# Peptides against a protein of PDB entry 5H65: the designs that were tried, part 1

All scores and structures are predictions.

Target 1, 294 residues: chain A of PDB entry 5H65
Amino acid sequence: QYLERTPLCAILKQKAPQQYRIRAKLRSYKPRRLFQSVKLHCPKCHLLQEVPHEGDLDIIFQDGATKTPDVKLQNTSLYDSKIWTTKNQKGRKVAVHFVKNNGILPLSNECLLLIEGGTLSEICKLSNKFNSVIPVRSGHEDLELLDLSAPFLIQGTIHHYGCKQCSSLRSIQNLNSLVDKTSWIPSSVAEALGIVPLQYVFVMTFTLDDGTGVLEAYLMDSDKFFQIPASEVLMDDDLQKSVDMIMDMFCPPGIKIDAYPWLECFIKSYNVTNGTDNQICYQIFDTTVAEDVI
Unless a header shows other numbers, all headers, positions and changes below count from the first letter of the chain.
Peptide ipSAE is a variant of ipSAE made for these designs: the mean of its two directions, with the distance scale d0 fixed at 1.0 Angstrom where the peptide's residues are scored. Compare it only between designs on the same protein; published cut-offs may not carry over.
The geometry check fails a fold that doesn't show the stated peptide or that is severely misdrawn somewhere.

## One batch from the design tools (peptide; aimed at target 1 K39 E50)

Design b1_p8_1 (made by RFdiffusion4)
Pose (drawn by RFdiffusion4):
Structure b1_p8_1 (pose): chain A 289 residues (1-273, 279-294), chain P 8 residues (1-8)
Amino acid sequence: QYLERTPLCAILKQKAPQQYRIRAKLRSYKPRRLFQSVKLHCPKCHLLQEVPHEGDLDIIFQDGATKTPDVKLQNTSLYDSKIWTTKNQKGRKVAVHFVKNNGILPLSNECLLLIEGGTLSEICKLSNKFNSVIPVRSGHEDLELLDLSAPFLIQGTIHHYGCKQCSSLRSIQNLNSLVDKTSWIPSSVAEALGIVPLQYVFVMTFTLDDGTGVLEAYLMDSDKFFQIPASEVLMDDDLQKSVDMIMDMFCPPGIKIDAYPWLECFIKSYNVTQICYQIFDTTVAEDVI
Amino acid sequence: SKNLHEYA
């Protein structure tokens, strides 16, 4: 009834901060390599970070495999422990600690594992069969998180990361403070270990063109615009293909802008200290499947 | 918002 659209030339003449409903074509976008759009964002210090690569994580887990699990930290009231020996793996030993709920191990899909000396591949397989996995190491008096460079919790396809700057790391026994040992809410796990969780976000720069003007608008969101979770996309091939197809739909490589579909969206202007623009309250996924 | 801009 009252759906009207503001041309870009009119927006460029106005001061910030304001909000606009627009319709424009995606002339171009960054990043050209779409995997680089997935960033980690700390809600406390507002710092953006790269997600660690497989090679980075492999280094951490292999380095963890050189350390011997300490027998003194095995079989507590919090967890049962089991050590596996290996062959042809530089004498590696793997410790899996099964976390109990009131002195009783829960079902596998509710059971959290703590693991010393495991590989990324093994941890991912364990995450399928069990509720979740925390990579750990034998500290002086208690089990401790392996490294904040690696995920503090792997749950399903989501690798949860914490902020190195904002976190004050606590040892594993502090998991006793969790209300139960079956739900394993990632924010609750992070609070018990003194970790400030990072948030996954898609970060992209869109160049919008409606024929009246041209404008650069940022995309920064976790799951609204694509209806694809940023927290899952790097570990899910289907979700990656969906992002590829949506961006190929709005901005196909090689063909002309005349043939592109229109992008209906809101944008908000703001002062940085020049005026920048950002997409908000917008999803392409509701009308596109 | 400022940090996002600097980062980009």
Fold by OpenDDE base, seed 1:
Structure b1_p8_1 (fold): chain B 294 residues (1-294), chain A 8 residues (1-8)
Amino acid sequence: as target 1 above (294 residues)
Amino acid sequence: SKNLHEYA
């Protein structure tokens, strides 16, 4: 992709939609806190959602833990079930269902766990030992995904979320459609369960200034701009520091804009209509921070 | 495309 560099003053006079290559300074950006810039995006309906806070998940799993696992749904051809009774909380029952591959229990690192009635803490403990965990509940005839407000799949430190609007949930037995029950690819799991996976994205607004004009362009990007996956950044302190360093480099605090580095990037203009009011907006696209910056 | 930056 090659475009001639266009000054912002010229861009500001043009109709949308158009694509531009620009060279500008990052005067400011929002939000300032990294965790506030990470959102969940549906590729189908394009809704943006907040990443659930730990406290939100606690509530969801606590609510789920008030339900007793249905004995009738334990130990199927798909999974073997084990039940624990907690010492506290009036003997709360937790069910862990170990998904089998062709009737055989896989190795621990390949085994998918279905957890029923577990707290967030308990689920996290299990996810540390078993790479793949799905929070579930007892449905009428089968186990079902607990809640799309919680992760439908936890793999290591990665929480995979689904879109409530676009998903049409199917029961857990639909995992039988997966020929290989060892890899547990998130997209495959989602497809089997009727889930439209949400995508982690960085959502930021950049105020760009090239000395000829000023415009705001928003960034919605999953892993290209920073060369850091939005899906991993919240769980990795080093990645967080890297993003912060990048932003501080482009927009150093306590320094005058004249000393800011020049940023070369692509932006596209588009029309937004709000009632009778028409506005031209801008989005950063196809731009990657140089490796020497990371 | 890679972002290119220049320091003053």
Scores: peptide ipSAE 0.000, ipTM 0.387, DockQ to the pose 0.033
OpenDDE base, seeds 2, 3, 4, 5: peptide ipSAE 0.000, 0.000, 0.000, 0.000; ipTM 0.388, 0.395, 0.388, 0.384

Design b1_p8_1_s1 (made by RFdiffusion4, then SolubleMPNN; from b1_p8_1, 4 letters changed)
Fold by OpenDDE base, seed 4:
Structure b1_p8_1_s1 (fold): chain B 294 residues (1-294), chain A 8 residues (1-8)
Amino acid sequence: as target 1 above (294 residues)
Amino acid sequence: MKSLAEYV
């Protein structure tokens, strides 16, 4: 459906919910730092979470590394296990379980590794060499996912997270339900393990000004707005630069708003009720950065 | 910045 352009002054007078097409300038945006705009969103409970920092992951994996792999859980029909003892004073044991496809070890680019007792550095090194990595721990009768505060699946530089609230974790042997044990699709892995996967999203607030009025519009988008996946941007300097460039183009620093480009986008209004107070909020939707800007 | 509808 074609929406006519509506001036912000008119929008600000209308009741929600409604959809609008607007033409406005980006007066300002928050947060200014890209890394602060990337969040994890649960599609089920709609909670927003911070992406864990390296330091957070270090702690989780260090804690996991204090546990000794259970020998009874090694070398099952699902996986072949190899154990290393680190040559340090503590003699830390690291177990790597190579998941088999129909009893055969796949090639490294198709192999899922289950890592027990590994540090973040070790896990990252392995994830760069192998297709997929799951941090695990020894449970009572089976390997289990280490912690939902850490990635449940690492593929290269991409960390896949699960929702703690919505997930009901199942043991690693449930990966047997996957017919294809080579592609390791995150959603399939999540389903097998009882995980509700979180989605990387850009979360930003745009202050839009068309000269008739000013409104704040919320942006929550995974990959459409910037044409850059939120899941990849934190691990790719070039993608970060691209986003920064886009934002600098929309809201150039040190320049007056009169010189800012005009932006066309869709916004929807919605009601937010806090007790007795009803507030109308706005969200950007179905909008992308034009290719000529990239 | 453009609407997705303009690209489809």
Scores: peptide ipSAE 0.041, ipTM 0.718, DockQ to the pose 0.034
OpenDDE base, seeds 1, 2, 3, 5: peptide ipSAE 0.038, 0.034, 0.033, 0.028; ipTM 0.709, 0.696, 0.707, 0.689

Design b1_p8_1_s2 (made by RFdiffusion4, then SolubleMPNN; from b1_p8_1, 6 letters changed)
Fold by OpenDDE base, seed 1:
Structure b1_p8_1_s2 (fold): chain B 294 residues (1-294), chain A 8 residues (1-8)
Amino acid sequence: as target 1 above (294 residues)
Amino acid sequence: FASLSQYV
């Protein structure tokens, strides 16, 4: 739908909910650091979570590594198991389970590994060599996902996370429901294991100014706004630089706002109730960064 | 020039 441009001063006087097209300058934005703007979002419960830091993952995997793989759960129809004993003082056992496709081991680039007792470093090394890795633990009757605080699936440098609140975890044998055990689509893996996958999102607050008024608008977007996937930006220096350049272009440091570019975007208003106080908030939607080729 | 434009 075509929306006419509305000045911020007029918007600020109107009741929510409404949709607007605006033309404004980006006076400022928060957070300033890109890594702080990337969050995990649940599409069901709408909870926002921090992306786990490497240190957080180290702890989880170290804890997992204290448990010995159950021999009874090795070498099933679904996977072949190989066990390593580390040459450290404690002789830690690491189990790698190679998921088979119809009883046949697939090629390394199509193989899903289930890793039990691995450190973050070991898991990352394996994920670089194989298509997909799932951190697991020995359950009572089957292998189970290690922890939803860690990735349920690692593919190269991409970490896929699940919602702790909305997921109802199922055992690893449920991967048998997947007809094709070579592609390992994250959504399919998640579905098979009862996981509600979290979405990487950019979460930012923009302070917009059109000269008639100032408005704070919330941005929550996965890949449309910057045309850069939030899921990849943390692991790609070039993508990070691109986002930084975009933000510097919209809000150049050391320059007066009068020289800032005009931005055209869509915002929607909505009501937020905090106790007895009703506040109108604004969110950017259906907007993408474009370079005007002159 | 950079702009924010409608996502199509």
Scores: peptide ipSAE 0.023, ipTM 0.521, DockQ to the pose 0.035
OpenDDE base, seeds 2, 3, 4, 5: peptide ipSAE 0.014, 0.017, 0.015, 0.015; ipTM 0.487, 0.517, 0.498, 0.499

Design b1_p8_1_s3 (made by RFdiffusion4, then SolubleMPNN; from b1_p8_1, 4 letters changed)
Fold by OpenDDE base, seed 1:
Structure b1_p8_1_s3 (fold): chain B 294 residues (1-294), chain A 8 residues (1-8)
Amino acid sequence: as target 1 above (294 residues)
Amino acid sequence: FKSLAEYV
């Protein structure tokens, strides 16, 4: 896609929707803190949600841990169950269900664990040993996903979340529909359980200035802009540092804007109606940070 | 910033 460069002053006078190529400086951006810029986005209903904080997850899992696993739901054709009783907390019971592949327990690195009654700490410990973990609870007739406010799947350090609005949860036995019970692809797990997966996205507002005008452009991107997955950045200090370095290069602190680098990017305009007020907004698209900057 | 098209 080739577009001629258009000055911001000209863009600001035009009706939406249109696409533009611009050359501008990043005067400022918000939010300033990276963790505040990472959100969860539903591809279906387009709601943006905050990534749950560890403290939020602690509460959810603590609440779940107050429930005793139902013995009737243990050891099915789908999974083998093992129960632990904690020494503390009045003998809290934790159930771990090892999902079988065609009646056979997979290798640890291929095995999906269903955890019932575990704390966040316990779940994280297990997820470090077993690459795939689903927090569950005892339903009436089957195990069920614990809570969509918590991850429906934990793989290593990646927490996969589902949309509460768009998901229609199905019981855990629906994992039987998966022919291969070793790979545990998040999308396949989500589909089997009736979950609409949320996407990690960077959400930022850039104030762009080319000397002819100033406009705010919205950035919503999962992995293309920074060439860093939003799904991984919160769990990787090096990736966080990389993003911070990139932003510092584009908008250097402590120096005047005249010394800022010129940036070329694509923006699209669109109309936003708020009651009787019509506003033209701008969004960055089809733009990436150069590899030499990372 | 660069266009994604430049990386294709």
Scores: peptide ipSAE 0.027, ipTM 0.662, DockQ to the pose 0.034
OpenDDE base, seeds 2, 3, 4, 5: peptide ipSAE 0.022, 0.018, 0.025, 0.022; ipTM 0.545, 0.581, 0.641, 0.645

Design b1_p8_1_s4 (made by RFdiffusion4, then SolubleMPNN; from b1_p8_1, 4 letters changed)
Fold by OpenDDE base, seed 5:
Structure b1_p8_1_s4 (fold): chain B 294 residues (1-294), chain A 8 residues (1-8)
Amino acid sequence: as target 1 above (294 residues)
Amino acid sequence: FKSLSEYL
């Protein structure tokens, strides 16, 4: 789609909704810290959530570790089970269930583990060695997902979360519906378990200035704007550095706005009603970072 | 050198 460039002063006078192409400088942005700009977004109910930090997960898994695995749920057609008893912590029971593909245990890099009673540290160790980990608990008749406040699936360093509001959880045996039990695609796992997966998104507010006017534009993007996945950035120092470098180029510290680069992007306006007040807001869309080399 | 955002 082609749009002509519109000055901000003209945009600020127009009714919403509309789409615009603009050329402006990034005067400022918030939040300034990358970890504060990464959120979880539900595509269904549109709720934004904070990404749980290590302390949050520790609490959840510590609580889960107080429960004893049900022996009756071990060693099904779906998985083989191994049980450990810790020497400390009053003999805590940990169950690891290895999901089989057509009755055969896959290679470690293709294997899904169901972890029952594990600590965050133990889960992380396992997720680094195996392709996929699901924290679970013993339900009445089957294993169940432990808690949607924790990841429903961990793959290496990536934590996949589900929406508490929109999900209708199903028991672990529903993984039988998956024909391929080696790849463990997060969306397929979510579907099988009745989970609405949350999306990692960058959430920022950009203050844009083209010399004719100033407006704030909202950025909510998963991987297109920076061409860096929001789902990976918090766990990758190089990706973090890349985002920081990009933002420093757009809005260099210690330099006046007169020297800032001009940016071309697309924004859309939309109406927001807050009580009796009507406000027009702006969102960046269909935009990616690029470099023009002279 | 310029930093730009482009239409996708």
Scores: peptide ipSAE 0.033, ipTM 0.593, DockQ to the pose 0.033
OpenDDE base, seeds 1, 2, 3, 4: peptide ipSAE 0.024, 0.021, 0.023, 0.024; ipTM 0.620, 0.618, 0.615, 0.625

Design b1_p8_2 (made by RFdiffusion4)
Pose (drawn by RFdiffusion4):
Structure b1_p8_2 (pose): chain A 289 residues (1-273, 279-294), chain P 8 residues (1-8)
Amino acid sequence: QYLERTPLCAILKQKAPQQYRIRAKLRSYKPRRLFQSVKLHCPKCHLLQEVPHEGDLDIIFQDGATKTPDVKLQNTSLYDSKIWTTKNQKGRKVAVHFVKNNGILPLSNECLLLIEGGTLSEICKLSNKFNSVIPVRSGHEDLELLDLSAPFLIQGTIHHYGCKQCSSLRSIQNLNSLVDKTSWIPSSVAEALGIVPLQYVFVMTFTLDDGTGVLEAYLMDSDKFFQIPASEVLMDDDLQKSVDMIMDMFCPPGIKIDAYPWLECFIKSYNVTQICYQIFDTTVAEDVI
Amino acid sequence: MTLEEVEF
């Protein structure tokens, strides 16, 4: 009834901060390599970070495999422990600690594992069969998180990361403070270990064109715009293909802008200290499947 | 690094 759209030339003449409903074509976008759009964002210090690569994580886990699990930290009231020996793997030993709920191991889909000396591949396989996995190492007096450079929790396809700057790391026995040992809420796991969780976000720069003007608008969200979770997309081939197709739909390479579909959205202007723009309250996924 | 400082 009262749906009206503001041309871009009118927006460029106005001061910030304001909000606009617009319709424009996506002339171009960054990043050209879409995997680079997935960023980690700390809600406490507002720092943006790259997600560690497989090679980065392989280095951490292989380095973890050189250390011997400490027998003194095995079989507590919090967890049962099991050590596996290996062959042709530089004498590697893998420790898996099965976390108990009131002295009893829960079902595998509710059971959290702590693992010393495991590879990324093994941890991912374990994450399918069990509730979740925390990479750990034998500290002086207790099990401790392997490294904040690696995920503090792998749950399903989500690798949860914490902020190195904002976190004050606590040892594993502090998991006793969790209300139960079956739900394993990632924020509750992070709080018990003194970790400030990072948030996954899609970060992209759109160049919008409606024929009256041109404008750069940022995309920064976790799951609203594509209806695809940023937290899952790097570990899910189908979600990656969906992002590829949506961006190919709005901005197909090689063909002209005249043939592109329109992008209906809101944008908010703001002062940085020059005026910048950002997409908000917008989804392309509700009308596109 | 901030949103306005992001590079690819």
Fold by OpenDDE base, seed 4:
Structure b1_p8_2 (fold): chain B 294 residues (1-294), chain A 8 residues (1-8)
Amino acid sequence: as target 1 above (294 residues)
Amino acid sequence: MTLEEVEF
């Protein structure tokens, strides 16, 4: 960045929008609990939403499991289908569609599964065995994505979500547009299916103090600030500990702010209208915590 | 929600 360092007292007097380089201490931050900071963000409409909990997903997949797979949609040029009947009292039908690459079934570690009628538990088990899983339902003429309230793609422990507002869903046969049907890159899958993928982001509010003034700034970042992907942190205890350690380093409990390390970062100001009131907000951008401080 | 609407 080409920006000169600006004291907070000067920034607080200026109109938005502007970009600044600052050096300040992290007086405090919210939320204190890491899991509360992880959100989903749409890059188009800028919607923020909560990451669905297991209980939410259970309900969605339970509902999906009440629907019977359409036999007419099984075994196409795109995929081979297998059907299971559960041994429980309901005799639930579960369809697994194995997506082919140029008419050939790929290796399990490269295979995309389309799951119809599976429970969350079953889907998670499959995602641990195979490369990728998409929960689907039977449409009128083709398989369709089950529900944008659930992941459109599961890869191991990573759940990929789409924006309900910005997505214009297309049927599963549009996966044919993908030349390589082995890697299953989330963005490519999303594009083929008309999905605007949501981004995992850390969302925090930082109270910054450089001795000249105090400024509140938002942090909304996917992987740059902590050098830890927000998409992975919820499922990895070690990553969680790392983030907590970083935050404790910049804002150590039980000691005076004079002993806090300095944080160098970039912030941008922008205007927000709330009814008749206009206010200036600040957001951290293009910032990575220094390795020497960590 | 927007960024400014987020509550912790």
Scores: peptide ipSAE 0.459, ipTM 0.941, DockQ to the pose 0.756
OpenDDE base, seeds 1, 2, 3, 5: peptide ipSAE 0.455, 0.457, 0.454, 0.457; ipTM 0.940, 0.941, 0.941, 0.940

Design b1_p8_2_s1 (made by RFdiffusion4, then SolubleMPNN; from b1_p8_2 with L3I E7T)
Fold by OpenDDE base, seed 1:
Structure b1_p8_2_s1 (fold): chain B 294 residues (1-294), chain A 8 residues (1-8)
Amino acid sequence: as target 1 above (294 residues)
Amino acid sequence: MTIEEVTF
């Protein structure tokens, strides 16, 4: 889209909602730590959630492991089941269900595992060897997703989460609706299981200054602004470094703002009401920044 | 939380 550049001083005087093109310097930003900016966003209800920490996941999976897999739910037309009993004092049972494609077990790189009673460590190990892993539990009549507080799908190092508010979970047998049981596209899995998938997003607050005024704008973006997916950045040191370099470029430490580069971006204004108080907020949209090319 | 409620 094309918009004429508007100075911040003019924007600050206008009512919302409106869209603007601006040219400003990034005076400061929050959070300073990248991992704190990565959150989960629901495209339906628009709520933001924190990405669960490993410790949180450990608790969830430990709790799940307290329940014994139901023998009646093993070895269906959809999956073949194998059970292990741990040698610890509790004798924890772990069930792994190998999802079949038209009654045939696929290769490991195409195979979806349903894991019941597994620890985070065990699940992660399996996710590195198989296509995908879904943490599950024994329901009354079928296997069910364990908990939306944990990933509904793990593919390699990527954890896919679902929205608790917007999802209406269906039993695991609904995976039968998938014609191709080898690719395991997250959106397809989510749809089959009644899950509204959450999106990884960068969430930041930018303080923008063009010399005429100062404006705070939110950044909520999945992959456009940095041209780096928020879903991958936490698991890739190089991507993290790239984001840091971009931010340092626009807001270099130890340098006066007069020497900062200009950032051209689009912002939209919108109204936020807290009781009787109305506030105008700003959000960056449809903006991409590029790294320096060496 | 909403974006406006996010704290860092």
Scores: peptide ipSAE 0.236, ipTM 0.854, DockQ to the pose 0.802
OpenDDE base, seeds 2, 3, 4, 5: peptide ipSAE 0.229, 0.233, 0.232, 0.234; ipTM 0.851, 0.854, 0.850, 0.854

Design b1_p8_2_s2 (made by RFdiffusion4, then SolubleMPNN; from b1_p8_2 with M1V E7T)
Fold by OpenDDE base, seed 5:
Structure b1_p8_2_s2 (fold): chain B 294 residues (1-294), chain A 8 residues (1-8)
Amino acid sequence: as target 1 above (294 residues)
Amino acid sequence: VTLEEVTF
């Protein structure tokens, strides 16, 4: 879509909702720390959630590890099961269920593991080795997802989360509906299990200044703005450095704004009502910094 | 994959 460039002073006088193309300098941004800008967003209910910390996950998996795997749920047509007993931790039972494709165990890099009673450390080791892991628990009649407060799927270093509000969980046997049991596409897994997947998003507030006016614009973006997936950045030091470099380029520390580069971007205005007060807010959309720097 | 490939 083509839009004429509009100065901020003109935008600030107009009613919402409208879309604009602007050229402005990034005077400042919040939050300054990258890890604080990465959130989980539900595409249905639009709630924003914090990405669970390691400590949060430790608690969830520790609690899950107190439960004993149900022998009756082991070794089905869907999966083969192996049980471990830890030497310590009061003989904790850990079950790993290897999901089969048409009755055959796939290659290690294509195999989905269902883990029951595993710690975060154990799960991470498995996900690195076998790519795909789902933490589960023994339900009454079938294995079930452990907890939506934890990832429903871990692939390598990527944790996939689901929305507690919008999801209606189904049992693990619903994975049978997947024709291909080797690729384990997160969206397909989510659909089979009744999960509304959350999206990793960068959430930031930009203060934009074009010399005619100043406005704050909200950024909520998964992978377009930085051309870096929000889903991967927390677990990859190089990606973190890249984002930091981009932000430092637009808003260099210790330098006056006159020397800042120009940013071309799209913003949309929208109305927010707080009681009797009507406020116009702005959001950045359809913008890629790598392509829009002048 | 085999069951023996998994160790804790």
Scores: peptide ipSAE 0.057, ipTM 0.805, DockQ to the pose 0.014
OpenDDE base, seeds 1, 2, 3, 4: peptide ipSAE 0.056, 0.056, 0.057, 0.057; ipTM 0.802, 0.802, 0.803, 0.802

Design b1_p8_2_s3 (made by RFdiffusion4, then SolubleMPNN; from b1_p8_2 with V6Y E7T)
Fold by OpenDDE base, seed 1:
Structure b1_p8_2_s3 (fold): chain B 294 residues (1-294), chain A 8 residues (1-8)
Amino acid sequence: as target 1 above (294 residues)
Amino acid sequence: MTLEEYTF
């Protein structure tokens, strides 16, 4: 879509909603710390959530580990079960259910594990060896997802989360609906289990200045703005450095704004009503600022 | 939280 450049002073006088192309300097941005900008966004209800930190997950899995796996739910047509009893913690039992493909155990790199009663550490160890891990608990008649406050699917270092508000959880046996039980595509797993998957997004507030006016705009983006996936950045130091470099380029510390580079981007305005108060807000969209890698 | 309610 082609839009003519509009000065910020003109935009600030116009009613919403509208779309604009702008050229402005990034005077400042928040949050300054990258990890604080990474959030989980529901594409359905549009709520934002914090990415659970390791400590949060520890608590959830510790709580789950206090529950004993139900023997009646072990070894079904869908999965083979192995049980371990820990030496400590009063003999905590951990169940690992290996999901079968057409009744046959797949190779480790294609195998989905359902973990019941595992700690975060144990889950992480298994996720490094097998294709995917789902934390589960014993339900009344079937295994069920443990908690949407924890990942519903772990693949390597990637944690996939679901929306508590929008999801209507189904039992684990619904994985039978998947014809291919080797690839374990997150969206397919989510669909089978009634989960609305959350999206990792960068959430920032940009203060933009083109010399005619100053405007605050939100950035909410998964992978276009930086050309770096928000889902991967938290677990990759190099990606973090890249994002930091991009932000430092547009908003260099210790330098006056007159020397800042120009940022070309698209912004949209929209109305927000808080009781009797009406406010126009702005959001960046369809914008990429990443430098081409030679 | 919503986008507009986002706090740093």
Scores: peptide ipSAE 0.165, ipTM 0.829, DockQ to the pose 0.781
OpenDDE base, seeds 2, 3, 4, 5: peptide ipSAE 0.161, 0.157, 0.162, 0.157; ipTM 0.824, 0.823, 0.825, 0.822; seed 4 fails the geometry check

